Peptides against a protein of PDB entry 6MBK. Designs and how they scored, part 58

Target 1, 240 residues: chain A of PDB entry 6MBK
Amino acid sequence: GFEMVNFKEEGFGLRATRDIKAEELFLWVPRKLLMTVESAKNSVLGPLYSQDRILQAMGNIALAFHLLCERASPNSFWQPYIQTLPSEYDTPLYFEEDEVRYLQSTQAIHDVFSQYKNTARQYAYFYKVIQTHPHANKLPLKDSFTYEDYRWAVSSVMTRQNQIPTEDGSRVTLALIPLWDMCNHTNGLITTGYNLEDDRCECVALQDFRAGEQIYIFYGTRSNAEFVIHSGFFFDNNSH

## One batch from the design tools (peptide; aimed at target 1 N60 Q122 Q161)

Design b2_p24_3_s3 (made by RFdiffusion4, then SolubleMPNN; from b2_p24_3, 9 letters changed)
Fold by OpenDDE base, seed 2:
Structure b2_p24_3_s3 (fold): chain B 240 residues (1-240), chain A 24 residues (1-24)
Amino acid sequence: as target 1 above (240 residues)
Amino acid sequence: DPLIEEFSTYPVLARDLTQPVVKK
């Protein structure tokens, strides 16, 4: 019912190949296709994860390193997904001086500065870990871990991370959802959730889409400031 | 852990997809 397309101005997105009705289940992604904290633990990153308290405490960082390790692995299952990710983002970590000056008049400025500082500190910490920890020697990024790499990975996770249940439903974990996150954003209602019985992420159509139309989804209820911080988006009609 | 607290001094929001979606 859909296909991946590289749209002008918006980059990669999904296009309907048939008419899709509002609330129709048109897209689902099984857990096995997701990049999760659990898949990170089960990857080459697993041994290091098991011994680093920061990776254990901060699932978003674990996903960032998982993303970097898989990107550096030519035979990674997720290569097709990773290759569709932007090389740069419109998030604060990529802001130029003039953009930061603009933010000085907004409520986001404190968080932007904090994000800059923390990302730099995180990089410094993990650079040392990768250089010195025994379990880091086998990581494909051992000799290729720059701030630009880390900034990209953190920004990728920041803009795309989702909370989903664990397999038994007892806890919440973090996941990147390939294919689904190819949908570009519009304002509206959240029409994506996790079906634990079938162990898959499910997306129903926000509205009617005709064959040939781009499919848009709503990423969540956030203020414009929060969208800037986490996604780099602005919406004039945002109710927050 | 002071280091974890330091690294968490800005909001890290993720989309909450923990609930099932209502579908037809």
Scores: peptide ipSAE 0.474, ipTM 0.872, DockQ to the pose 0.860
OpenDDE base, seeds 1, 3, 4, 5: peptide ipSAE 0.457, 0.470, 0.465, 0.467; ipTM 0.867, 0.874, 0.869, 0.873

Design b2_p24_3_s4 (made by RFdiffusion4, then SolubleMPNN; from b2_p24_3, 9 letters changed)
Fold by OpenDDE base, seed 2:
Structure b2_p24_3_s4 (fold): chain B 240 residues (1-240), chain A 24 residues (1-24)
Amino acid sequence: as target 1 above (240 residues)
Amino acid sequence: DPLIEEFSTYPVLARDLTKPVVKK
């Protein structure tokens, strides 16, 4: 019912191949296709994860390193997904001086500066870990871990991370959802959730889409400031 | 852990997809 397309101005997105009705289940992604904290633990990153308290405490960082390790692995299952990710983002970590100056008059400025500082400090910490920890020697990024790499990975996770249940439903974990996150954003209602019985992420159509139309989804209820911080988006009609 | 607290001084929001979606 849909296909991946590189749209002008918006980059990669999904296009309907048939008419899709509002609330129709048109897209689902099984857990096995997701990049999760659990898949990170089960990857080459697993041994290091098991011994680093920061990776254990901060699932978003674990996903960032998982993303970097898989990107550096030519035979990674997720290569097709990773290759569709932007090389740069419109998030604060990529802001130029003039953009930061603009934010000085907004409520986001404190968080932007904090994000800059923390990302730099995180990089410094993990650079040392990768250089010195025994379990880091086998990581494909051992000799290829720059700030630009880390900034990209953190920004990728920041803009795309989702909370989903664990397999038994007892806890919440973080996941990147390939294919689904190819949908570009619009304002509206959240029409994506996790079906634990079938162990898959499910997306129903926000509205009617005709064959040939781009499919848009709503990423969540955030203020414009929060969208800038986490997604780089701004909507004039955002009700938050 | 002071280091974890330091690294968490800005909001890290993720989309909450833990609830099942209502579908037809």
Scores: peptide ipSAE 0.466, ipTM 0.871, DockQ to the pose 0.860
OpenDDE base, seeds 1, 3, 4, 5: peptide ipSAE 0.449, 0.464, 0.455, 0.463; ipTM 0.863, 0.872, 0.867, 0.872

Design b2_p24_4 (made by RFdiffusion4)
Pose (drawn by RFdiffusion4):
Structure b2_p24_4 (pose): chain A 240 residues (1-240), chain P 24 residues (1-24)
Amino acid sequence: as target 1 above (240 residues)
Amino acid sequence: SSEVETILAEPSFLARSIPVKKYS
């Protein structure tokens, strides 16, 4: 019912190949396909996750290393997902100095500075951990772990991650949801939810989509400062 | 260490919230 298309404005997204009515359940993704903090713990990253306080406290950082470890694993279950991810992003981590300079004197620039400093500090910290701590000597990253790798990983997580209930429903966790996460954003209401009975992520159409029209979802009631810093885009006519 | 405590004081990335919901 849909195909991947490279749109000028939003980059790659989903386009309808048939008419899709509003409120139609048109997209579902089972839990097995998701990359989660739990799957990160049970992966080759597990030995380091158990020893490093930072990875235990910061599921978003855990997901970034999970993404990097699987990217460096030729036989990873998630290779189909990793190979279709973007190679670059428009998060401020990628901006030139003069591009950030336009933000001087604004409310938003402080968070740009924090994002930069946090990412650089994390990279330097984990570079040292990976190169020296025994619990990381079997990681795929020991051979090569560049700043570009880390910038890509944290940008992948921040522009795509989601909260979902745990498999039991009593807690929440962070996850990457393949296929569905290729939907771009438009104004509207959240129409994506987690179905605990079928144990899958389900998305109903936000609005009518004719064949040939791009399929959009509503990401959330975020400001443009949040969209730029964490999602890497500015949304014209953001009603929120 | 002071470095680890500094990293632990950092905010998390913004994540999309997905509610528990069953659809027909």

Design b2_p24_4_s1 (made by RFdiffusion4, then SolubleMPNN; from b2_p24_4, 9 letters changed)
Fold by OpenDDE base, seed 3:
Structure b2_p24_4_s1 (fold): chain B 240 residues (1-240), chain A 24 residues (1-24)
Amino acid sequence: as target 1 above (240 residues)
Amino acid sequence: SSEEEELLSEPPALAREIPVKKFE
């Protein structure tokens, strides 16, 4: 009962095509549709993943490379999802000099500089890996791996990554959740959970929505500092 | 390598926690 719409002020979002009641299960995403560390391991990235200690230890980086490989693959199953992602982000990795100067008056500046420095170090490391590692030769990004590509992928993952259970529920893994992450944010309660029996992410409506209304969900409470660091956004009404 | 150890020392990236649905 929803459709993807490009809203003038908010960009892409979901609009109800029928009346949706509060607590109604209106959206679910099966595991097979998620971009996960496991799907990264099972992709063209798999051979490199199996030999690179950083990819194995840092699931967010594994997702970033998975996203880059799939973006560079015209026949990728996730192309429709990837095309909905922003081309640029308001994250600290995209801050101009004046924006950084403004943040120097805040406690967030240390984390901003740390994030920038860490991302640059990661890029330098993986640039060398992609140039020299035998299993990197088959990656679609082999001849096109720029800092801008990496910055985009890292920012995409940073803003959209979710911790979900593994298939057997014994561990946690990281996932991007297509379609679900198109919902714009509002204040409220978390109405998303993972159903292990049906192996899917489930979202119930936060409130009643009428046909034609935009569907909003609550992604969680973050401090303004955390939103700046992880999402680049300032929320005026954040009580933290 | 020393470079790998430096990268591994970075704080983990924040992820949203999707709770496991409890069935009553």
Scores: peptide ipSAE 0.470, ipTM 0.887, DockQ to the pose 0.636
OpenDDE base, seeds 1, 2, 4, 5: peptide ipSAE 0.468, 0.456, 0.460, 0.464; ipTM 0.885, 0.882, 0.884, 0.884

Design b2_p24_4_s2 (made by RFdiffusion4, then SolubleMPNN; from b2_p24_4, 11 letters changed)
Fold by OpenDDE base, seed 1:
Order: sequence, then structure tokens, then C-alpha cells
Structure b2_p24_4_s2 (fold): chain B 240 residues (1-240), chain A 24 residues (1-24)
Amino acid sequence: as target 1 above (240 residues)
Amino acid sequence: SAEEEELLSSPPALAREIPVRKYK
């Protein structure tokens, strides 16, 4: 009922191939297709994960490394998804000097500097881990791990990570949701949920879409400052 | 290590919450 299309100005998005009615379940993504902390543990990263306190404590970093390992793996199941991700982001980690200067007049500047500093510290830590840890030898990024790689992965996770239930529903975990996160954002109501019975993310249509129209979803309400920090976006009509 | 404790003290990154839907 939909296809991936490169839209002018908006980049990649989903386009309806047929008429979709409001509240129609048009998109679902089974757990097995998600990039999760659990899939990271079960990957080539698993041995390192089991011995690194930071990876264990910070699921977002585990996802970032999972993304990097899979990107470096030509036969990765997630290659088609990874190839749809932006090569660069409008997040603070990519801000030029002029953009930072502009933010100095805003309340977001402290958080921007904190994010940059934390990311740099994380990179320095993991650079050393990758160079020295015995279980890092099997990682495809062993001899190629740059700050540019890390900021890309962190930005990808920061902009796209979701909290979902574990398989038994007893806890929450972090996930990237392929295909679903290709939908561009619009104002509205959250129409995505996790179906534990079928073990999948489910998205229902926010409104009627005609064949040939771009499908938009609502990812949630954030302040403009939060969107800048976490997504790099500004929304003029975004209020809590 | 002191480095690990510093990294662990960093604010957690925000994630979108996907609500659990139960179908009756």
C-alpha cells in the first residue's frame, strides 16, 4: 500500500500506492526486523557488550555501535535500511560555527554544548576500548573508527530511537524501526503502537491518503528547543 | 573508572515512547 520515494526538499518518505483511510493499519514492523539492544547483544558486538559497562548501561550507545557494525557488514540484513539513512544530519553535532553562534542567544546552547562534549568523551572512551579490548578484534570497524562514524551513528540513533516493550512486556528497550521511520512528520495524534500479541509495531493512518500522496505521521509533541537538540527541526506552530 | 562514572552521569538520550496496544 506504500512505496519509498525521494521527495524534493523532504528527502526520503513514504507514498501511498492506493487509497488509505484514516485509522487503517497500513504499516507494521515485526520485532525481528527492528534494530534493538537485544539484536545488538546477539550480533558481533555481543562479546564486547557483555564486558563493557557503558554499552550495558546506555542502550542508545549500544544501538549506535550496532548500527556501525551492521553498516560495515556488506551482508547485514539491515543494509537496505542503513542505505536509506541520511549521511549527515542537521543535529547539533553537525552544527557549523555560525549555527552555534546563533544558538548562543537561545536557551538551547547549554544542551548543545553538553551534547557535543558528551559525544566527544564517548568517542574517546570507545576508541580506546576498540583498540585495546580483546573482544573488539572481531568488530568490522576495528581498524576504521572515526569521530565522523561515531557522530553519524549517535545522530542516527538520537533522531530515530524508540522505546518499545521487551518480548514479554515486562520491561522496555530501545529500537530503531525500519521503514516506519521513513515517514515524514506532521502535526496530529500518535497513531503508532506496539502489538505484543503479534510482536510488532503497528501504525494506523493519521488521515485519509489518496494514491500518490505522501504519508505523514505524528512522532510526538516537542518544544522547538527539544526538536533542535534531538532532531534539528523547527516547527513554528509546535506548542505543548 | 572515573571516566566510566563520568559517562554514566550524562543525561540519557530521549526516545520516542511507543505505547503498548492490547487488542481485546
Scores: peptide ipSAE 0.467, ipTM 0.880, DockQ to the pose 0.675
OpenDDE base, seeds 2, 3, 4, 5: peptide ipSAE 0.457, 0.463, 0.463, 0.467; ipTM 0.878, 0.880, 0.880, 0.880

Design b2_p24_4_s3 (made by RFdiffusion4, then SolubleMPNN; from b2_p24_4, 9 letters changed)
Fold by OpenDDE base, seed 1:
Structure b2_p24_4_s3 (fold): chain B 240 residues (1-240), chain A 24 residues (1-24)
Amino acid sequence: as target 1 above (240 residues)
Amino acid sequence: SEEEEELLSEPPGIAREIPVKKYS
């Protein structure tokens, strides 16, 4: 087993409550617990989704709005998950002026500015949609939709979104994977896969973990620049 | 609209690919 723990330096993570062996299936998350584009379509956002071309074309934005709607809903099934999400992120959308100045000497500055510009444009568009579209009247965020809200939701999705198969396995969709995404990252091999037969995301242990140890997983190979831009992680010795 | 076309031209964020387990 495992438990959620707030680690002083790393924030929330998972800690083993017993010895876990390498390659042991220690964590699985059924589809019904995932926040997906499909769950967004089936939520209070569904009517708006069905009439907005941007939401239909950009699954990441659909997830961002799904996250905002569920956060604003006291009885949301995902409240326990949402409460574990950071209130702020180390992503470019949260960079202070000094951090941006530091990046001006790097190639990453263009990606940072692009992300700012795109996010601002998206916010302006959807602010207008929320104010004017008839199907937006039922959204719990109707009278409270700030750039800070949108920045948070977009950053949450950007850092945590996953491609998973649809139920029939014919296509891919986007998902946030609660509990699983609480694992902090380490170097290693990808040990997560989707089991279509059981319709669940499965994670096996990267290594042996003793009772009381933090459980780490490997989320994938990215350059340090890509980790900063997309995940907010800084790794000194990324040999890749 | 021109605004929609501009937004649709923006690259989507990079998602992690969760591989499908094949039971062969």
Scores: peptide ipSAE 0.433, ipTM 0.865, DockQ to the pose 0.652
OpenDDE base, seeds 2, 3, 4, 5: peptide ipSAE 0.394, 0.402, 0.382, 0.393; ipTM 0.812, 0.822, 0.813, 0.809; seed 5 fails the geometry check

Design b2_p24_4_s4 (made by RFdiffusion4, then SolubleMPNN; from b2_p24_4, 11 letters changed)
Fold by OpenDDE base, seed 5:
Structure b2_p24_4_s4 (fold): chain B 240 residues (1-240), chain A 24 residues (1-24)
Amino acid sequence: as target 1 above (240 residues)
Amino acid sequence: SAEEEELLSAPPALAREIPVRKFS
């Protein structure tokens, strides 16, 4: 009932191919299609993951490396998804001098600098790991691991990562949700849930959409500072 | 290592929370 479309100002989004009613289950994504910490562990990254304390402790970094490894793998199942991701982001990691100057007048500046510093430190750490660790030799990024690569992966994860239940529902894990995260954001109510019975992420329509209309969903509320940190923008209708 | 401890001291990255919910 939908198709992927490249919208001029919004990038990739979903467009309805038929009329979709409010609360209609129009989209679901089975766990097997998600990029998760578990899929990272089960990938070419698995041996390194099993021996690196940071990858084990920081699921977002595990996802970032998973994304990089899959991007560098021509036969990756997630290639179609990865190709839909922005090549660059408006996140603070990409801020130019003028944008940073603007932030200097805001309370977000400390967090932006902290994020930048932490990301740089992570890169430096993992650069050394990739160069020296025996299990890194099999990674497709072994000879092509730049700060730009890492910045992209971290920004992709930062903007798109979700907490979902583990398969048994006993814990939460981190996931990128292909297809679902192509929906552009609008104000509204959460219309996404994880169905443990069928082991899938489910999304119902926020409103009626006609054939040919872009499908928007609500990803949740954040503070303006959090939007700057995680999305690089101030949300106009953000009451927080 | 001191480097690892510093990396681990960073604030957790925020993630969207997908609630356990069945819509079907």
Scores: peptide ipSAE 0.599, ipTM 0.922, DockQ to the pose 0.813
OpenDDE base, seeds 1, 2, 3, 4: peptide ipSAE 0.594, 0.599, 0.598, 0.591; ipTM 0.919, 0.920, 0.921, 0.920

Design b2_p24_5 (made by RFdiffusion4)
Pose (drawn by RFdiffusion4):
Structure b2_p24_5 (pose): chain A 240 residues (1-240), chain P 24 residues (1-24)
Amino acid sequence: as target 1 above (240 residues)
Amino acid sequence: SEQDTLLEEWSEFEDKVVNAASAL
């Protein structure tokens, strides 16, 4: 019912190949396909996760390393997902100095500075950990772990991650949801929820989509400062 | 410790990153 298309404005997204009515359940993704903090713990990253206090406290950082470890693993279950991810992003981590300079004197620039400093500190910290700590000597990253790798990973996570209930429903965790996460954003209401009975992520159409029209979802009630800093885009006519 | 200092310094911004995720 849909195909991947490279749109000028939003980059790659989903386009309808048939008419899709509003409220139609048109997209579902089972849990097995998701990359989660739990799958990160049970992966080759597990030995380091158990020893490093930062990975235990910060599931978003755990997902970034999970993404990097699997990217460096030729036989990863998630290779189809990793190979279709973007190679670059428009998060401020990628901005030129003069591009950030336009934000001087604004409310938003402080968070740009924090993002930069946090990412650089995290890279330097984990570079040292991976090169020296025994619990990381079997990681794929010991051979090569560049700043570009880390910038890409945290950008992949911050622009795509989601909160979902745990498999039991009593807790929440962070996850990457393949296929569905290729939907771009428009104004509207959240129409994506997690179905605990079928154990899958389900998305109903936000609005009518005719064949040939791009399929959009509503990401959330976020400001443009949040969209730019964490999602890497500015949304014209953001009603929120 | 070093990790405690780092977690303290990052917590405010990293919470914003987490809160920017959709809850499904």

Design b2_p24_5_s1 (made by RFdiffusion4, then SolubleMPNN; from b2_p24_5, 15 letters changed)
Fold by OpenDDE base, seed 2:
Structure b2_p24_5_s1 (fold): chain B 240 residues (1-240), chain A 24 residues (1-24)
Amino acid sequence: as target 1 above (240 residues)
Amino acid sequence: SEEEELLAEIAPHNQKVVDSALKI
């Protein structure tokens, strides 16, 4: 029992509609609802994916293009999810000059420069691919593929991608997990796993939540620099 | 190649929020 709520300071999050106990399985998301590398391969992107070595090698880019294709598709199953995503991010790809200057005093500066360089190069490569590759002709983004689109998609994936098992459990793949990824962060322990028998992501409550309280999850053990790089925020109570 | 250069420059991945080893 939870509901999606727009919290004034935190944006979208989940609120308990009943009392939830610590360690209670309160949320699960079946594989069929996930945006995965496999769902990308099975989409309109599939023909291009099968011919592009970078898409095949970089599952995060495959997810970024999947997200862009689905965003550009009015009848996409994931439209309700995509509409909940931020339009902009506080990630390095959106930093202004003064924010970059601040980070020059930190170890994060190398990762910031890497993200800028990599994203720009990837965009330039894929712009040419989208314009020239025969299998790109049917992509809904063909006539509207800007750096801003790519930056947004890459940042969406960067902040929300998760490693999950493949259906057979033999490998890991990347996924965006709708509804679950709306849980805002708190300090704690990882409380989300993947149940292969039921083929679903499963989340247990980090603590007791009362009816009407926001449900938080722990995004993992990261430094504040890693939170900025990967999640776009600092967490003052981060023990790491 | 351009492809090889792009493959060498993998963007940092988010840390696993889903633990596949977590038995729930």
Scores: peptide ipSAE 0.034, ipTM 0.675, DockQ to the pose 0.280
OpenDDE base, seeds 1, 3, 4, 5: peptide ipSAE 0.028, 0.032, 0.028, 0.033; ipTM 0.611, 0.621, 0.609, 0.612; seeds 1, 3, 4, 5 fail the geometry check

Design b2_p24_5_s2 (made by RFdiffusion4, then SolubleMPNN; from b2_p24_5, 13 letters changed)
Fold by OpenDDE base, seed 5:
Structure b2_p24_5_s2 (fold): chain B 240 residues (1-240), chain A 24 residues (1-24)
Amino acid sequence: as target 1 above (240 residues)
Amino acid sequence: SEEDELLAEIAAHNQKVVDSALRL
């Protein structure tokens, strides 16, 4: 009932191929298709993950490394998904001097500097890990791990990460949700949940969509500053 | 350790990023 379309200003999005009614379950993504901390642990990253305390403690960083490893793997199941991700982001990690100057007059500047500083520190740490750790030798990124790679992966995860239940429902974990995360943002209500019985993410339509219309979802309540800092876009019609 | 130092430096920030950047 939908197709991927490259919208000029918004990048990739989903377009309805038929009329979709409000609250209709139009999209679901089984766990097996998600990039999760668990899939990271079960990947080529697994041995390093099992020995690195930062990867273990920081699920989003584990996802970033998982994303980098899969991107560097030609036969990765997630290649089609990874190819839909932006090559660059409008997050603070990509800010030019003029953008930083603009934010210097705002409280957001502290978060910008913090994000940049911490990301740089993480990169420096992991650069050393990738160079020296025995389990890093098998990683496809072993000889290609730049700050540009790292900031891209961190930004990809930052802008797209979700909390989902573990398989047994006992706790939450982090996941990237392919196909679903192509939906661009609009004001509304959260219309996505996780169905543990069927072990899948389920998205119901926020409103009626006609055939040919872009399908939007609501990412959740954020300030404009949070959209810029964490989502990499400014939402003009933000009601929050 | 280097890991402990970095964990201490980034933990609070990282948690804020995770919490603030969720789509679901």
Scores: peptide ipSAE 0.273, ipTM 0.837, DockQ to the pose 0.726
OpenDDE base, seeds 1, 2, 3, 4: peptide ipSAE 0.198, 0.216, 0.147, 0.175; ipTM 0.807, 0.817, 0.780, 0.800; seed 4 fails the geometry check

Design b2_p24_5_s3 (made by RFdiffusion4, then SolubleMPNN; from b2_p24_5, 11 letters changed)
Fold by OpenDDE base, seed 1:
Structure b2_p24_5_s3 (fold): chain B 240 residues (1-240), chain A 24 residues (1-24)
Amino acid sequence: as target 1 above (240 residues)
Amino acid sequence: SEEDELLEEIKETMDKVINSALRI
């Protein structure tokens, strides 16, 4: 019912190939296709994960490292997905002077400064870990792990991570969802969820779409400032 | 340490962006 298209100005998105009705389940992604904290643990990162308290405590950082390891692996299952990711993001970690200046009059400035500080500290910590930890020797990152790599991976996760249940439904974990994050966003109702019975992410149509129209989805109600900080999105008419 | 040097380099880069924004 959809195809991937590179839209002008909006980048990659999904276009309807047929008429889709509101509330119709048009997109689903099985757990086996997701990049999760569990898939990170089961990857080349697993041995390091098992011994590093920060990776264990911060699922988003585990996903960032998983993303970097898979990007560096030519035969990774997720290569087609990774190749669709932006090379840079409109997130605070990429802000130029003028963008930071614009935010100075807002509460967002505190979050920007916090992100810079935290990301820098994390990078310095993990650079040392990668250079010194025995279980880091097998990582493709050992000989090439730059701040740019880390900034990119962290920003990718910040903008694209989703909370999903564990397989048993007992806990919440984090996932990057291929195809899902290819949808561009709009304001509206959350039309996304996880079906534990079928073990898949599910997206229902926010509205009717005609064949040839771009499909938009909505992840939650946030202010424009919160969208910029957390997802890099901005909506002029964001009514909360 | 190498970690401290990297942290300072990153801080200097970030501080330039921050300070340029704050001086206006």
Scores: peptide ipSAE 0.029, ipTM 0.439, DockQ to the pose 0.042
OpenDDE base, seeds 2, 3, 4, 5: peptide ipSAE 0.022, 0.022, 0.022, 0.023; ipTM 0.416, 0.449, 0.393, 0.445

Design b2_p24_5_s4 (made by RFdiffusion4, then SolubleMPNN; from b2_p24_5, 13 letters changed)
Fold by OpenDDE base, seed 3:
Structure b2_p24_5_s4 (fold): chain B 240 residues (1-240), chain A 24 residues (1-24)
Amino acid sequence: as target 1 above (240 residues)
Amino acid sequence: SEEDELLEEIAPTYQKVVDSALRI
């Protein structure tokens, strides 16, 4: 019982269409709707993934390329979701010269430079791979792979990736979770987990919401949200 | 913002797609 609404102060979010009680399961997202490392392997990217060691070793990069391939595919199932993603992010990869200069007086500058250099090196590597690898010829991004595309995809994944179990529950994988990541954030308990029996992401209400109220959830840290498997929901006091 | 306008335009369609996918 919710709808997507543009709120004046918070921007886009979810509004309750009925009264929702605390701890009520109000939102779930089946695995089939998620963008995962597994869906990347099963996509047009699959042949390249099977032959590139970096894609295989770094699930976040695999998701970034999956996101780029799906964005470049007009008939992608995820087009409606991809269109909801920001065009730019408040990540170090988007910092202007003055912002970087300000940070030079802080210890944070080392992390900023490291992230920038690593991303640039990854782009240069994959640019060559996309130009030369036989399995890259069928990728929709073959003739349109820019640094701007890559930094956007990497930043999208960095800010929105979540750890979820694999289908068999034996390992952890990475996922983007459509619809769920439309909720605005508040302080409180993490009320999102993964139900392996039903193979879905589940979100329970943090508090009572009345019909017409905005629904807020707690993501934990903005990057790399971890779902607690079978351990319940945890209080994370990270004030954002 | 232009982004908010785009989101508002696609929101009804996106909601229908999600609702349809959740019913399957």
Scores: peptide ipSAE 0.033, ipTM 0.435, DockQ to the pose 0.021
OpenDDE base, seeds 1, 2, 4, 5: peptide ipSAE 0.023, 0.014, 0.016, 0.066; ipTM 0.377, 0.338, 0.454, 0.660; seed 5 fails the geometry check

Design b2_p24_6 (made by RFdiffusion4)
Pose (drawn by RFdiffusion4):
Structure b2_p24_6 (pose): chain A 240 residues (1-240), chain P 24 residues (1-24)
Amino acid sequence: as target 1 above (240 residues)
Amino acid sequence: IDDWIEEEKEHSTFGTPRSLPVLP
C-alpha cells in the first residue's frame, strides 16, 4: 500500500500506492522488529550496560550505543533497518559555526549549546571507557569509535525515538520503530498507538491519502525550537 | 556521575521522545 520516495522537502518518506481513507489501520509493526532499551541490554552491549551508570540511567544514550554496536555487527538482526537509516541529519550538531551564529540572542540558542557540550562530553567519556574498561573490550566499537559515529547515533535516536509501554504494560521504555518511522510530519492529531494485545505499534491514517500522495503522521505538539534542535527540521505553519 | 546524570536530565540532548498511547 505504500512505497519509499525521496521527497525534496522532507527527504525519504512513504507514498500511498492506493487510496487510504482517514482512520484506516494501514501500518503496524510488531515488537520483535523494534530496537529497545531491553534489546540493548541483552545485546553485545550488555556487559558494558551492567557496569556503566550512565547507560543505566539514560535509555536514549543506551539506544545510541545499541544502534552503533549493531551497525558494526555484520550479522545483526536489525541490519535491514540500520542500512536504510540516513547517513546525516540536520540537527544543530551538524551546523556550521556561522549557521548557529544566526541564533545569537534567542531563547533557543542555550539548548543548542547544551546539546553540543553534552554530546562532546559523552563522546569523550565513552571513548575512554571503551578503550580502557575490560567490560567493553569485546564491543565492536573497540576497533573504531569516532566522533562522527557518536554524532550520527545520538542524532538518529533524537530524531526518531519513541516511548512505548513495556511488554507487560506496567512501565514505559524508549524504542526505535522501523518502517513506521519513515513517515514525515504534518499538522494533525496523534494517530499512532501501541496495541498491547497484538503486541505491535499501529497507525491509522491521519487524513485521506490518495494514491500518489505522501503519507504523513503527526509527530506531536512540539514547538519549532524542539523540532529544530531534536528533530532537525523547521515546520512552517506549526500550529503548536 | 550523580551530578552528571542530573545535569543530562535537566539539559536533555534528546528532548522529549514521541509518546505512543496504549490502545483500548

